# Peptides against a protein of PDB entry 6D0Y: the designs that were tried, part 57

Target 1, 225 residues: chain A of PDB entry 6D0Y
Amino acid sequence: ETEDHLESLICKVGEKSACSLESNLEGLAGVLEADLPNYKSKILRLLCTVARLLPEKLTIYTTLVGLLNARNYNFGGEFVEAMIRQLKESLKANNYNEAVYLVRFLSDLVNCHVIAAPSMVAMFENFVSVTQEEDVPQVRRDWYVYAFLSSLPWVGKELYEKKDAEMDRIFANTESYLKRRQKTHVPMLQVWTADKPHPQEEYLDCLWAQIQKLKKDRWQERHIL

## One batch from the design tools (peptide; aimed at target 1 D4 V13 N24 L28)

Design b2_p27_7_s3 (made by RFdiffusion4, then SolubleMPNN; from b2_p27_7, 13 letters changed)
Fold by OpenDDE base, seed 1:
Structure b2_p27_7_s3 (fold): chain B 225 residues (1-225), chain A 27 residues (1-27)
Amino acid sequence: as target 1 above (225 residues)
Amino acid sequence: SREEEIKKAVEELLEESKKELEKKKLE
């Protein structure tokens, strides 16, 4: 495939086709693998771009990367490195919506066997450790807890299956922080339940309650958090 | 290993983020 055609193939994957999505992804993975010797940098950049800019196709691209990683382990590693670099850049640019999405993307890569469970546990341990930092604003501590909790719908099941003891420790530390942090009841951080009368609740506390329920349900998600 | 590289990269991410915060405090 030509370089220009690769962009079209990557961007259009998952669109209407006579073949199944799985077949299309397998086919595309084969095409991309064959072109890595000549277009590795281009393919890497394209995958990072679509991963970042097309959140509606998260599982499509994590699956594609999973297939590529199985075919070329080194390329999978380079992709992960590139995504972490992008996460660094998004945080530096104060693009926290992009940053949290990238953490979710990395989380789903665990399910696709691109990132090992211990690596993700270590990442979350580091995130929650920010709550112990001194002389920093609470908003910083809150965001890293948010990034952790917000990613659990994608990877919580896998991490508890493989690293339950470590996850319990992270949960304990998170709970401890949530109990001792200052609650600021501003409209942008308040959550309401539309269907039933419910007291106004701080968003992070609400998210914690939802994750606790998800954990209790053995990570069987019945609704969008 | 990939695991060690990811761990190191995350640690660096947090350190850099903290440094940026310190810079903002001085501004």
Scores: peptide ipSAE 0.508, ipTM 0.895, DockQ to the pose 0.015
OpenDDE base, seeds 2, 3, 4, 5: peptide ipSAE 0.505, 0.506, 0.505, 0.503; ipTM 0.895, 0.896, 0.894, 0.895; seed 3 fails the geometry check

Design b2_p27_7_s4 (made by RFdiffusion4, then SolubleMPNN; from b2_p27_7, 11 letters changed)
Fold by OpenDDE base, seed 1:
Structure b2_p27_7_s4 (fold): chain B 225 residues (1-225), chain A 27 residues (1-27)
Amino acid sequence: as target 1 above (225 residues)
Amino acid sequence: SREEEIRRAVEELLKESEEELEKRKRE
């Protein structure tokens, strides 16, 4: 395979085909594995790019990486390292939308057996620990909590199955923070009824409530958060 | 191990993020 052809294959996976998606992914994984000796760097760069820039194909590419990781464990590791580096760069550039997406992507890699559950738990422990930092703006603390909570729809079930005690501790710390943080309720954003004023919930409080419900439902999602 | 490497990478990420924040505060 040529470099240009590899790019085409990777970018177009999941598009209209006579074969099933599963078959196509397995086939592509085989092709990519065979070409790693000659095009490892190119393939790595391409996968990182599409993983970052094509959020509509998140599960396609996490699955593909899962298949590749099963075939070549070392390459899987290099990919994870590259994604973490990209997360670092996103945070450095204050690209928080990209950063949170990358955390979700990494979270789904747990389901694809690329990242171990303990590693993801450690990541979330580190994220929530930011809430304990001194002399930092609340927006920083809020974002890491947001990144954690926003990723749970993708990995919460797996983590509670394997690390329930650790997850409960993280949840307790998160709840404690949410109770003590300053809320950004502005009067103009309040919902008013004819009889009773009702303040609009802050976005983190809303997300927390949604995640609590998801947890109560044993992580069986009935609607897209 | 991959697990340990990921853990260290995340820790480094957070450390550098804190350092960058402090740098911005000084500017």
Scores: peptide ipSAE 0.382, ipTM 0.864, DockQ to the pose 0.015
OpenDDE base, seeds 2, 3, 4, 5: peptide ipSAE 0.373, 0.380, 0.381, 0.376; ipTM 0.860, 0.864, 0.862, 0.863

Design b2_p27_8_s1 (made by RFdiffusion4, then SolubleMPNN; its pose is not in this set)
Fold by OpenDDE base, seed 5:
Structure b2_p27_8_s1 (fold): chain B 225 residues (1-225), chain A 27 residues (1-27)
Amino acid sequence: as target 1 above (225 residues)
Amino acid sequence: SSEYKEKLEKEAKEELEALGKEVEEKK
């Protein structure tokens, strides 16, 4: 396969097809695996790019990465490292929308067995621990809570199955923070702008309530908003 | 190699676990 062809395959996966998505992903994984010896760097870059730029295909690309990782070509680790670097860069650039999406993407990689559940729990512990730091602006603390909570629809079930005690501690800390934080109201359009990346009071409380409900329902999504 | 894979996976894990605190350098 040529590099251009690989790009096309990666970008178009999940689109209309006569075959099932699962079949297409397995097929693509096979193709990519075969070409990794020659085009590893290119494939890695492509997957990182589409992962960031095509959020509507989150589960498609996490699954694809999972399939590639399962084929034991030493791909998953490098991909995660690249995504972590991108997350750091996004935060440095005050691109909070991309940053939170990347956290969700990484979260779903746990389901795909690319990232271990304990590692993700540790990440979330670190996120929520920021709320205990008084020298950190509340807007930043709020973002970490938002990033954590908004990622749980993708990974909450897995994390509670494997690390329930740790997750309960994170939840307790989150709840405590939400109760003691200064409440503010901001326009929704300004929630994650570079100048004002602060979740609206009502939004965070609403999100918390939604996640609590999801947890109560054993992480089974009953209604898609 | 499998050993190299394990190394990269370990490094990725450590990066992920440390991210929450590390990214807070930018306040």
Scores: peptide ipSAE 0.032, ipTM 0.467, DockQ to the pose 0.017
OpenDDE base, seeds 1, 2, 3, 4: peptide ipSAE 0.022, 0.032, 0.022, 0.025; ipTM 0.450, 0.466, 0.442, 0.476; seeds 2, 3, 4 fail the geometry check

Design b2_p27_8_s2 (made by RFdiffusion4, then SolubleMPNN; its pose is not in this set)
Fold by OpenDDE base, seed 5:
Structure b2_p27_8_s2 (fold): chain B 225 residues (1-225), chain A 27 residues (1-27)
Amino acid sequence: as target 1 above (225 residues)
Amino acid sequence: EEEKKEKLEKEAKETLEELGKEVEAKK
């Protein structure tokens, strides 16, 4: 494949096809793997770019990376590292919308067996631990809780299957925080997401309720309002 | 507030770095 052709293939994956999405992704993963010796850097950059700029294809690209990681663990690792760097940069730049998206992306990479469950648990533990700190702006605490909760649709099942005790602790801490926090930052949270909470509930409370339901449903994927 | 922000960012950075290390170990 030519470099230009690779870009086209990566950008267009998941579009309407006569074949199943899975078959297309497997095919593309094979193509990319074969071209890594010649185009590794380009492929890496392309995947990072589309992962960040095409949020509507989140699961497509996480799956692709999962397939590619299974073929080439080194490349998968490099991709994760790049995404983590981007997350760090987005946080530093106060780009919370991008940051939360990247957390979700990384979360789904756990689902795709690219990132280890314990690593994601550790990240979420650190996120939620912020809520226990005193004299920290609530907006920051809320964001980390939001980032955690909003990512669970992509990773909750895997994390509870592998790290249930740790997850229960995180949930307990989250619940405790939600009960004691002030409910005055709804507009701020809406800046970070396209989702609209139920009008009669505070955003995080609403999200918490949805996640609790999801957990009760054994993390069966469903649309969360 | 800025100091607290920096702290949070540092903690997040450290967490993500640890995640990266774990990913590397799985290679």
Scores: peptide ipSAE 0.023, ipTM 0.588, DockQ to the pose 0.016
OpenDDE base, seeds 1, 2, 3, 4: peptide ipSAE 0.022, 0.024, 0.022, 0.023; ipTM 0.586, 0.570, 0.558, 0.565; seed 2 fails the geometry check

Design b2_p27_8_s3 (made by RFdiffusion4, then SolubleMPNN; its pose is not in this set)
Fold by OpenDDE base, seed 4:
Structure b2_p27_8_s3 (fold): chain B 225 residues (1-225), chain A 27 residues (1-27)
Amino acid sequence: as target 1 above (225 residues)
Amino acid sequence: SEEEKKRLEEEAKETLERLGKEVEKRK
């Protein structure tokens, strides 16, 4: 495979094909694995790029990485490290839209068995701990709660299956914060919605209610019409 | 391998924890 061909394959995965998406992803994972000895750095860069720049293909690329990770755990680890570095950079640059997306991406990587559940729990514990920071803007506290809650559709089921006690603690802390925070509108945040939000509820309260409902439904997703 | 997976999971845990701690820093 040439580098250009690899780029094309990676960028176009998930597009219309005679084969199933699952088959295409498995095939691509095999191709990429075979080419790692020669094009590891290129493949890593490409995957990181498409993961960041093609949010519409989030689950496609997390699945691809999951398949590749199953074939080569070392590469999977390197990919995760690269994405974590990118998350750090996004946060430093105050690019919160990219940052929250990356958190969701990492969350779905847990679902794809690339990141261990305890690792993600630790991240979320640290996110929610921001609510305890003093002398910081509420928008900062709100963002980390938002990042946590808005990622749960991708990983909540897995985390509660494996770390229910820890997750309950995080939820309790989140609930406590939501009760004591001042109600405000944060235009930079777009709430994840499975249902129509109640127009009289604040955005984080709406999100919280949605997540609580999702949890009650045992993390079974509903289709958005 | 299972050993490699375990190693990477632990490394990821440490990295994510460190990230979390860094995220807690006031900006």
Scores: peptide ipSAE 0.028, ipTM 0.593, DockQ to the pose 0.015
OpenDDE base, seeds 1, 2, 3, 5: peptide ipSAE 0.024, 0.021, 0.020, 0.026; ipTM 0.570, 0.536, 0.529, 0.595; seed 1 fails the geometry check

Design b2_p27_8_s4 (made by RFdiffusion4, then SolubleMPNN; its pose is not in this set)
Fold by OpenDDE base, seed 4:
Structure b2_p27_8_s4 (fold): chain B 225 residues (1-225), chain A 27 residues (1-27)
Amino acid sequence: as target 1 above (225 residues)
Amino acid sequence: SEEEKKKLDEEARKKLEELGKKVEEKK
């Protein structure tokens, strides 16, 4: 029965198929929707799990959730809530690699019409507001800025199209912070680890410059950042 | 077993394909 194989279906979607990815996703969404009345919690858990464990399929699962959200608005909301909880847990556990990935995932959910642009703007406002908190160490402030900036390739266009004034304010605050923060020099080839959230000076400044250019180019990405 | 896993994976792939075919047929 299909219910016994939901995990396998969800995990394998996007792999080699005679059908288009879009068709497969729509088909899977239909099956999942039909099973929601009886297996909502299971499906929710499965989607959260694969979303976290299979980062290479980010756009596949954001699209899938988008399709499900279109069919069942409540489910989409519950999924977002679950992912936000995971984000909070990751931050609490100092798993910054997972945390930043989750922010990117949430960002792409805006493109999939699961998260409203104003909500994502509010999230980024909250992130950047951390830079104004005196009781927060710079390493954490830097991470929030990094999480914000590194997510803009996924959602910057959409947010500026709908909330340009608010985004400009966030950018201004970010720029102000970057100018006044203490500089830390770390080898550029340093690999990010879960317990090392601090981006080196050059990396964060370079990222800022790249995002500024991306913004100038109206969010048309020409190369992988 | 690894063999069982492969079998299940293949079954899942086939099922997804079937679902996709149904969608494409409706377009």
Scores: peptide ipSAE 0.303, ipTM 0.828, DockQ to the pose 0.778
OpenDDE base, seeds 1, 2, 3, 5: peptide ipSAE 0.302, 0.302, 0.299, 0.298; ipTM 0.827, 0.829, 0.826, 0.827

## One batch from the design tools (peptide; aimed at target 1 L9)

Design b2_p28_1 (made by RFdiffusion4)
Pose (drawn by RFdiffusion4):
Structure b2_p28_1 (pose): chain A 225 residues (1-225), chain P 28 residues (1-28)
Amino acid sequence: as target 1 above (225 residues)
Amino acid sequence: SAFDEALDAVASGVVKLPPTPPAPPFHP
């Protein structure tokens, strides 16, 4: 019964309400502490569900996990382990669109001080390392580069300031790969072949240009909540 | 194997912080 009270309470946080978003998260994180001794097992899989199925509300739930971790270290560890467990499950089942949501989630947890930045940089340079794998489809290399680049809008500022020597090695490996990709197929996927008024760009070249501009902008982006 | 080692590094990379006081409970 109270479990249902916990689920609908987690799913609806951040919706329209009289209280501010921050006041709601601080209050919700407080009640999850009180119920945690009895319902640790349930609260865990619910947070795993929203990290997997609600990427639009991503930053809301990483902050919530961030608050519970600052107050309960063992819960933070159990959750991160569950995320690593699910990331492997998703990649094994060929659910890559679902996996990028989990990687984005792990990345943003660095901003919440749940995951150390060096651990995240080590995972990313293993992602880009897939560009060196031989006898594999370009789409495989593309996805692992995409998972890295698409996470940077959230975790980009933090990972660079803390470790820029290894991040530049990653960017160098990434730029080298992007230049040697074949784009012969793009015309079949363009809604318009014309370059005017708006070019229809290949998705990785577009994301690359977006990330490099954010880099030149000192990693300041004004949209992400 | 290197991929599993990178994931283990993330799993062990959990940051331990001093506990902060709890906020009052919230009920809609």

Design b2_p28_1_s1 (made by RFdiffusion4, then SolubleMPNN; from b2_p28_1, 11 letters changed)
Fold by OpenDDE base, seed 1:
Structure b2_p28_1_s1 (fold): chain B 225 residues (1-225), chain A 28 residues (1-28)
Amino acid sequence: as target 1 above (225 residues)
Amino acid sequence: SSFDEALEKVANGVIKREPLPSPPPFFP
């Protein structure tokens, strides 16, 4: 494959084809694996780019990475490392929206078995532990809680299935923090039903309520949060 | 779904990864 062709293949995966999505993903994974000796750096950069810039294809690319990880475990590791570097860069650039999305992407990589559930739990433990830091802005504490909670729609089911006790501890710590923090009353999307209206709340309280409902509903999401 | 089928195949062949890199710091 040529370098330009690899870009086309990676960018177009998941689009309409005569073959199934599964077949296309497996085929692409095979092509990419075969081309790693010649184009490893390019492939890595392309995958990081599409992972960052095409949020609508999140599950497609996490699945692709999962397939590649199965074929080349070291490459999967390098990809995760690259995504972590990108997350750090996003934070340094104060691009918190991108940063949160990258956490969601990493979260979905757990579903694709690229990242072990215990590792993700440990990461979220570290996130929530920020709430216990002294002499730091509340915005730091809030951001890590937000990053954690906003990622649970993608990985909460898997983490609770494998690490329920640890997740319960994280939830308890989160709840404790939310009760004691100062509120800002930032508007957020609400879960609304005719029988169970969701009142307008402070954005983290609102998100917490939505996640609690999602958990109660066995992590079956009715709408994109 | 096609995604579920793909993930099932991934699950059968993928080695789980630990440890995950440490969370990045917050830059206020």
Scores: peptide ipSAE 0.075, ipTM 0.703, DockQ to the pose 0.061
OpenDDE base, seeds 2, 3, 4, 5: peptide ipSAE 0.069, 0.027, 0.034, 0.022; ipTM 0.628, 0.595, 0.629, 0.626; seed 2 fails the geometry check

Design b2_p28_1_s2 (made by RFdiffusion4, then SolubleMPNN; from b2_p28_1, 10 letters changed)
Fold by OpenDDE base, seed 5:
Structure b2_p28_1_s2 (fold): chain B 225 residues (1-225), chain A 28 residues (1-28)
Amino acid sequence: as target 1 above (225 residues)
Amino acid sequence: SSFDEALEQVRNGVIRLPPPPAAPPFFP
């Protein structure tokens, strides 16, 4: 395999094929594993790049990474480290849309057995703890709450199954913050079920209501954003 | 905590992030 070929394979995975997506992912994982001795750094960079730049393929690439992690645990670790580094850099660069997507990506990696549930809980505890910071703009607090809540569709079920008490604490802290914060009107991604139109609400309150409903519905969604 | 500490925690099955230096903007 050549580097250019690897790039093509990674970028095009999930496109129309005569084979199932699962079969294609397994096949690609095998190819990438075989090429790790020669192209580990390139493969790592490519996976980080597509994970960052192709949000429409989130579940495809998290699954691929999960398959690779199962084959090569060390590589999986290196990938996670790289993604965490990218998250840090995106925050430093004020790329908060990228940052929130990376959090969502990491969240789905829990489902793919790349990140342990307790680790993700710890991350979310850290995020929600920002609401307790003093002398910081509310927008900072709001963003971390947003990052937490907006990621729950991808990982909430798993986290509650394994760490229900800890998650309840995070939820309680979140609710407490939402009650005491000043309200603003910022557009957010909405995951309302195809039910009746909802009245206009503040964006975080709206998201909170959606997540509470999702939790009530045992984390069952018809469509993932 | 330092970024290096966060990375070490990731290796040990714990994910932590250092606080970002700036506040996020309002989304359009």
Scores: peptide ipSAE 0.031, ipTM 0.586, DockQ to the pose 0.052
OpenDDE base, seeds 1, 2, 3, 4: peptide ipSAE 0.024, 0.028, 0.043, 0.039; ipTM 0.540, 0.584, 0.634, 0.671; seeds 1, 3, 4 fail the geometry check

Design b2_p28_1_s3 (made by RFdiffusion4, then SolubleMPNN; from b2_p28_1, 10 letters changed)
Fold by OpenDDE base, seed 2:
Structure b2_p28_1_s3 (fold): chain B 225 residues (1-225), chain A 28 residues (1-28)
Amino acid sequence: as target 1 above (225 residues)
Amino acid sequence: SSFDEALELVRNGVIKLPPPPASPPFFP
């Protein structure tokens, strides 16, 4: 009964309420913290599940995890570890859309003070370093670049504020790769600038252009699709 | 925004991220 209640609370957070979202999140974090001694595994599983399956609530759940992490650091760590495991599993299963989303989720956890900015930078460095691998398909290289670039709307501001030099290096490497890669014409990726007209171009080139604009605009965007 | 206010409640506990996955993505 208690487990069912927890599931309901976690799944419904952010929905219509008489209270503010921040109040609801704080309240839920308190409830979950109190139940960790008895239901840690269940709570962990539930949070991982909703994080994975409810992308429309990404920022709600990252915030919730941030609140929980502030209350229980170890739990926050376990959650991140679980998400990383899921990322690895998604990659192994060729679930690349899920994998990209998980990277975005992890990226937003930086904003919620769950993941350290240097750690996220290191992850992105490793992603972009794949472009330098020999004897691998371009699709592998492209995917990691895509995973990096497509996550920047959530974390680019924070990372540039704290690790600008490292980020510039990653950008330079990315640009270099994009210039030398084999081009394929695909529909434009529109995440934040869908209202602006763009000619159809190669999807990574398009994404790169969008990210460059976002960077130029100091990482201020009107919306995330 | 209400979200910004919620985010402000998050202040403590920064953890290190595990190493990125080494698994090679191969599109079908």
Scores: peptide ipSAE 0.031, ipTM 0.626, DockQ to the pose 0.096
OpenDDE base, seeds 1, 3, 4, 5: peptide ipSAE 0.024, 0.027, 0.031, 0.023; ipTM 0.570, 0.611, 0.654, 0.606; seed 4 fails the geometry check

Design b2_p28_1_s4 (made by RFdiffusion4, then SolubleMPNN; from b2_p28_1, 9 letters changed)
Fold by OpenDDE base, seed 3:
Structure b2_p28_1_s4 (fold): chain B 225 residues (1-225), chain A 28 residues (1-28)
Amino acid sequence: as target 1 above (225 residues)
Amino acid sequence: SSFDEALQKVANGVIKLPPPPSPPPFFP
């Protein structure tokens, strides 16, 4: 296959087809594996690019990487390393929207058996440890808590199944921080829901409440977060 | 929200944060 053809195949995967998505992904994984001897660097760059730029296809590309990792473990490792480098670069460049998305992408790679659960737990421990830093703006602490909490819909179930004690510790530290952080005055505008009116909460507190509910429901989503 | 606005300012590079801690290595 030509370089342009590989780009087309990778970018268009998941579009409407006569075949199932699973079949198309397996087929593409086979094609990419066969082309690794000639186009490894290009394939790696393409996958990293679409993983960053096409958030609507997150689960498609995490699944594809999972299939490739099963075929070629070394390539899977190189992909993860490239994504970690990209995350570091995004953080250093203050591109925090991209960084949050990358954390979510990496989180879903745990479900695809590309990243080990202990590694993801360690990353989240690192993020939550920022809440203990001194002489830093609260927005920094808040962002890392946000990055952690907002990624849990993708990986919380898996992490609690394998590392429940460690996750409970991270949750306890998060809760402790949220209780002691400075909060902005939120006007008591009531959001009326079908069940009961709720006062509007500060965004992180609201997210925390949603994640606590998700955890209580054993990570079965009943509503859009 | 004030938090979302602050994040947007950070994301847009208006507010620079201190360097992040290094993420731990990932092992497949």
Scores: peptide ipSAE 0.062, ipTM 0.741, DockQ to the pose 0.024
OpenDDE base, seeds 1, 2, 4, 5: peptide ipSAE 0.036, 0.034, 0.031, 0.023; ipTM 0.544, 0.672, 0.578, 0.594; seed 5 fails the geometry check

Design b2_p28_2 (made by RFdiffusion4)
Pose (drawn by RFdiffusion4):
Structure b2_p28_2 (pose): chain A 225 residues (1-225), chain P 28 residues (1-28)
Amino acid sequence: as target 1 above (225 residues)
Amino acid sequence: PVPSFLDAEAATAAANAAALWASLPSHH
């Protein structure tokens, strides 16, 4: 019964309400502490559900996990382990669109001080390392590069300031790979072949240009909540 | 950008969110 009270309470946080978003998260994180001794097992899989199925509300739930971790270290560990467990499950089942949501989530947890930045940089340079794998489809290399680049809008500023020597090695490996990709197929996927008024760009070249501009902008982006 | 891959990603997210909201208990 109270479990249902916990689920609908987690899913609806951040919706329209009289209280501010921050006031709601601080309050909700408080009640999840009180119920945690009895319902640790349930609260865990619910947070795993929203990290997997609600990427639009991503930053809301990473802050919530961040608050619980600052107050309860063992819960933070159990959750991160569950995320690593699910990331493997997703990649094994060929659910890559679902996997990028989990990688994005792990990345943004660095901003919440749940995951150390070096651990995240180590995982990313293993992602880009897939560009070196031989006898594999380009789409495989593309996805692992995408998971890295598409996470940077959230975790980009943090990972670079803390570790820029290894991040530049990653960017160098990334730029080298992007230049040697074959784009012969793009015309079949363009809604318009014309370059005017708006070019229809290949999705990785587009994301690359977006990330490099954000880099020149000192990693300041003014949209993400 | 070419929409094919990004639409597939957005559609996956929307389908999963719709399934979660369809099974959500009616409380609070």

Design b2_p28_2_s1 (made by RFdiffusion4, then SolubleMPNN; from b2_p28_2, 17 letters changed)
Fold by OpenDDE base, seed 5:
Structure b2_p28_2_s1 (fold): chain B 225 residues (1-225), chain A 28 residues (1-28)
Amino acid sequence: as target 1 above (225 residues)
Amino acid sequence: PIPVLLDELRAEAERRKAELLAKLPKVN
């Protein structure tokens, strides 16, 4: 396969096809695996790029990576490392929109058996620990809490199944922070349909309430793509 | 610092591919 062809295949996966998405992903994983000896770096870059730039296909590409990881563990590891590096770079560049998406992507990789649940918990512990730092502005603390909470729709169920005690601690710390931080009172739209709609609240408080509800509902979410 | 997320990577990857495929989105 040519590099251009690989790019096309990767970018177009999930589009209308005569075959099932499952078959297409399995096939693509096989193609990519076969081409790794010759095009590993290119494939790695391509996957990182689409993972970063095509948020609408998050679960497609996490699944693809999961399939590929099952075939080639080393490549899967390299991909995760690349994504983490990208996350760090995004944070350094203050590209918080990209950063939060990358966190969600990494979160869903747990479901795809690419990232271990304990590792993700550790990552979230690090995020929430930022709230305990006095030398950083609140906006920074808020972002890490946001990144954590907004990723839970993808991975909360798995994390609580594997690390409930640790997750409870993270939640407690998060709640504590939310209670003591300064409120800005910026309302946000509710992402999840709730039986009990919450009044307009500050965005983190609103998100917190939504996540609490999701947790209560055993992480059943109908709006995850 | 963001920790490495590779712990138990191989072990989890040994799970059935079918379980992974269950995560497929409803696109097509």
Scores: peptide ipSAE 0.030, ipTM 0.561, DockQ to the pose 0.028
OpenDDE base, seeds 1, 2, 3, 4: peptide ipSAE 0.021, 0.019, 0.026, 0.023; ipTM 0.563, 0.567, 0.607, 0.597; seed 4 fails the geometry check

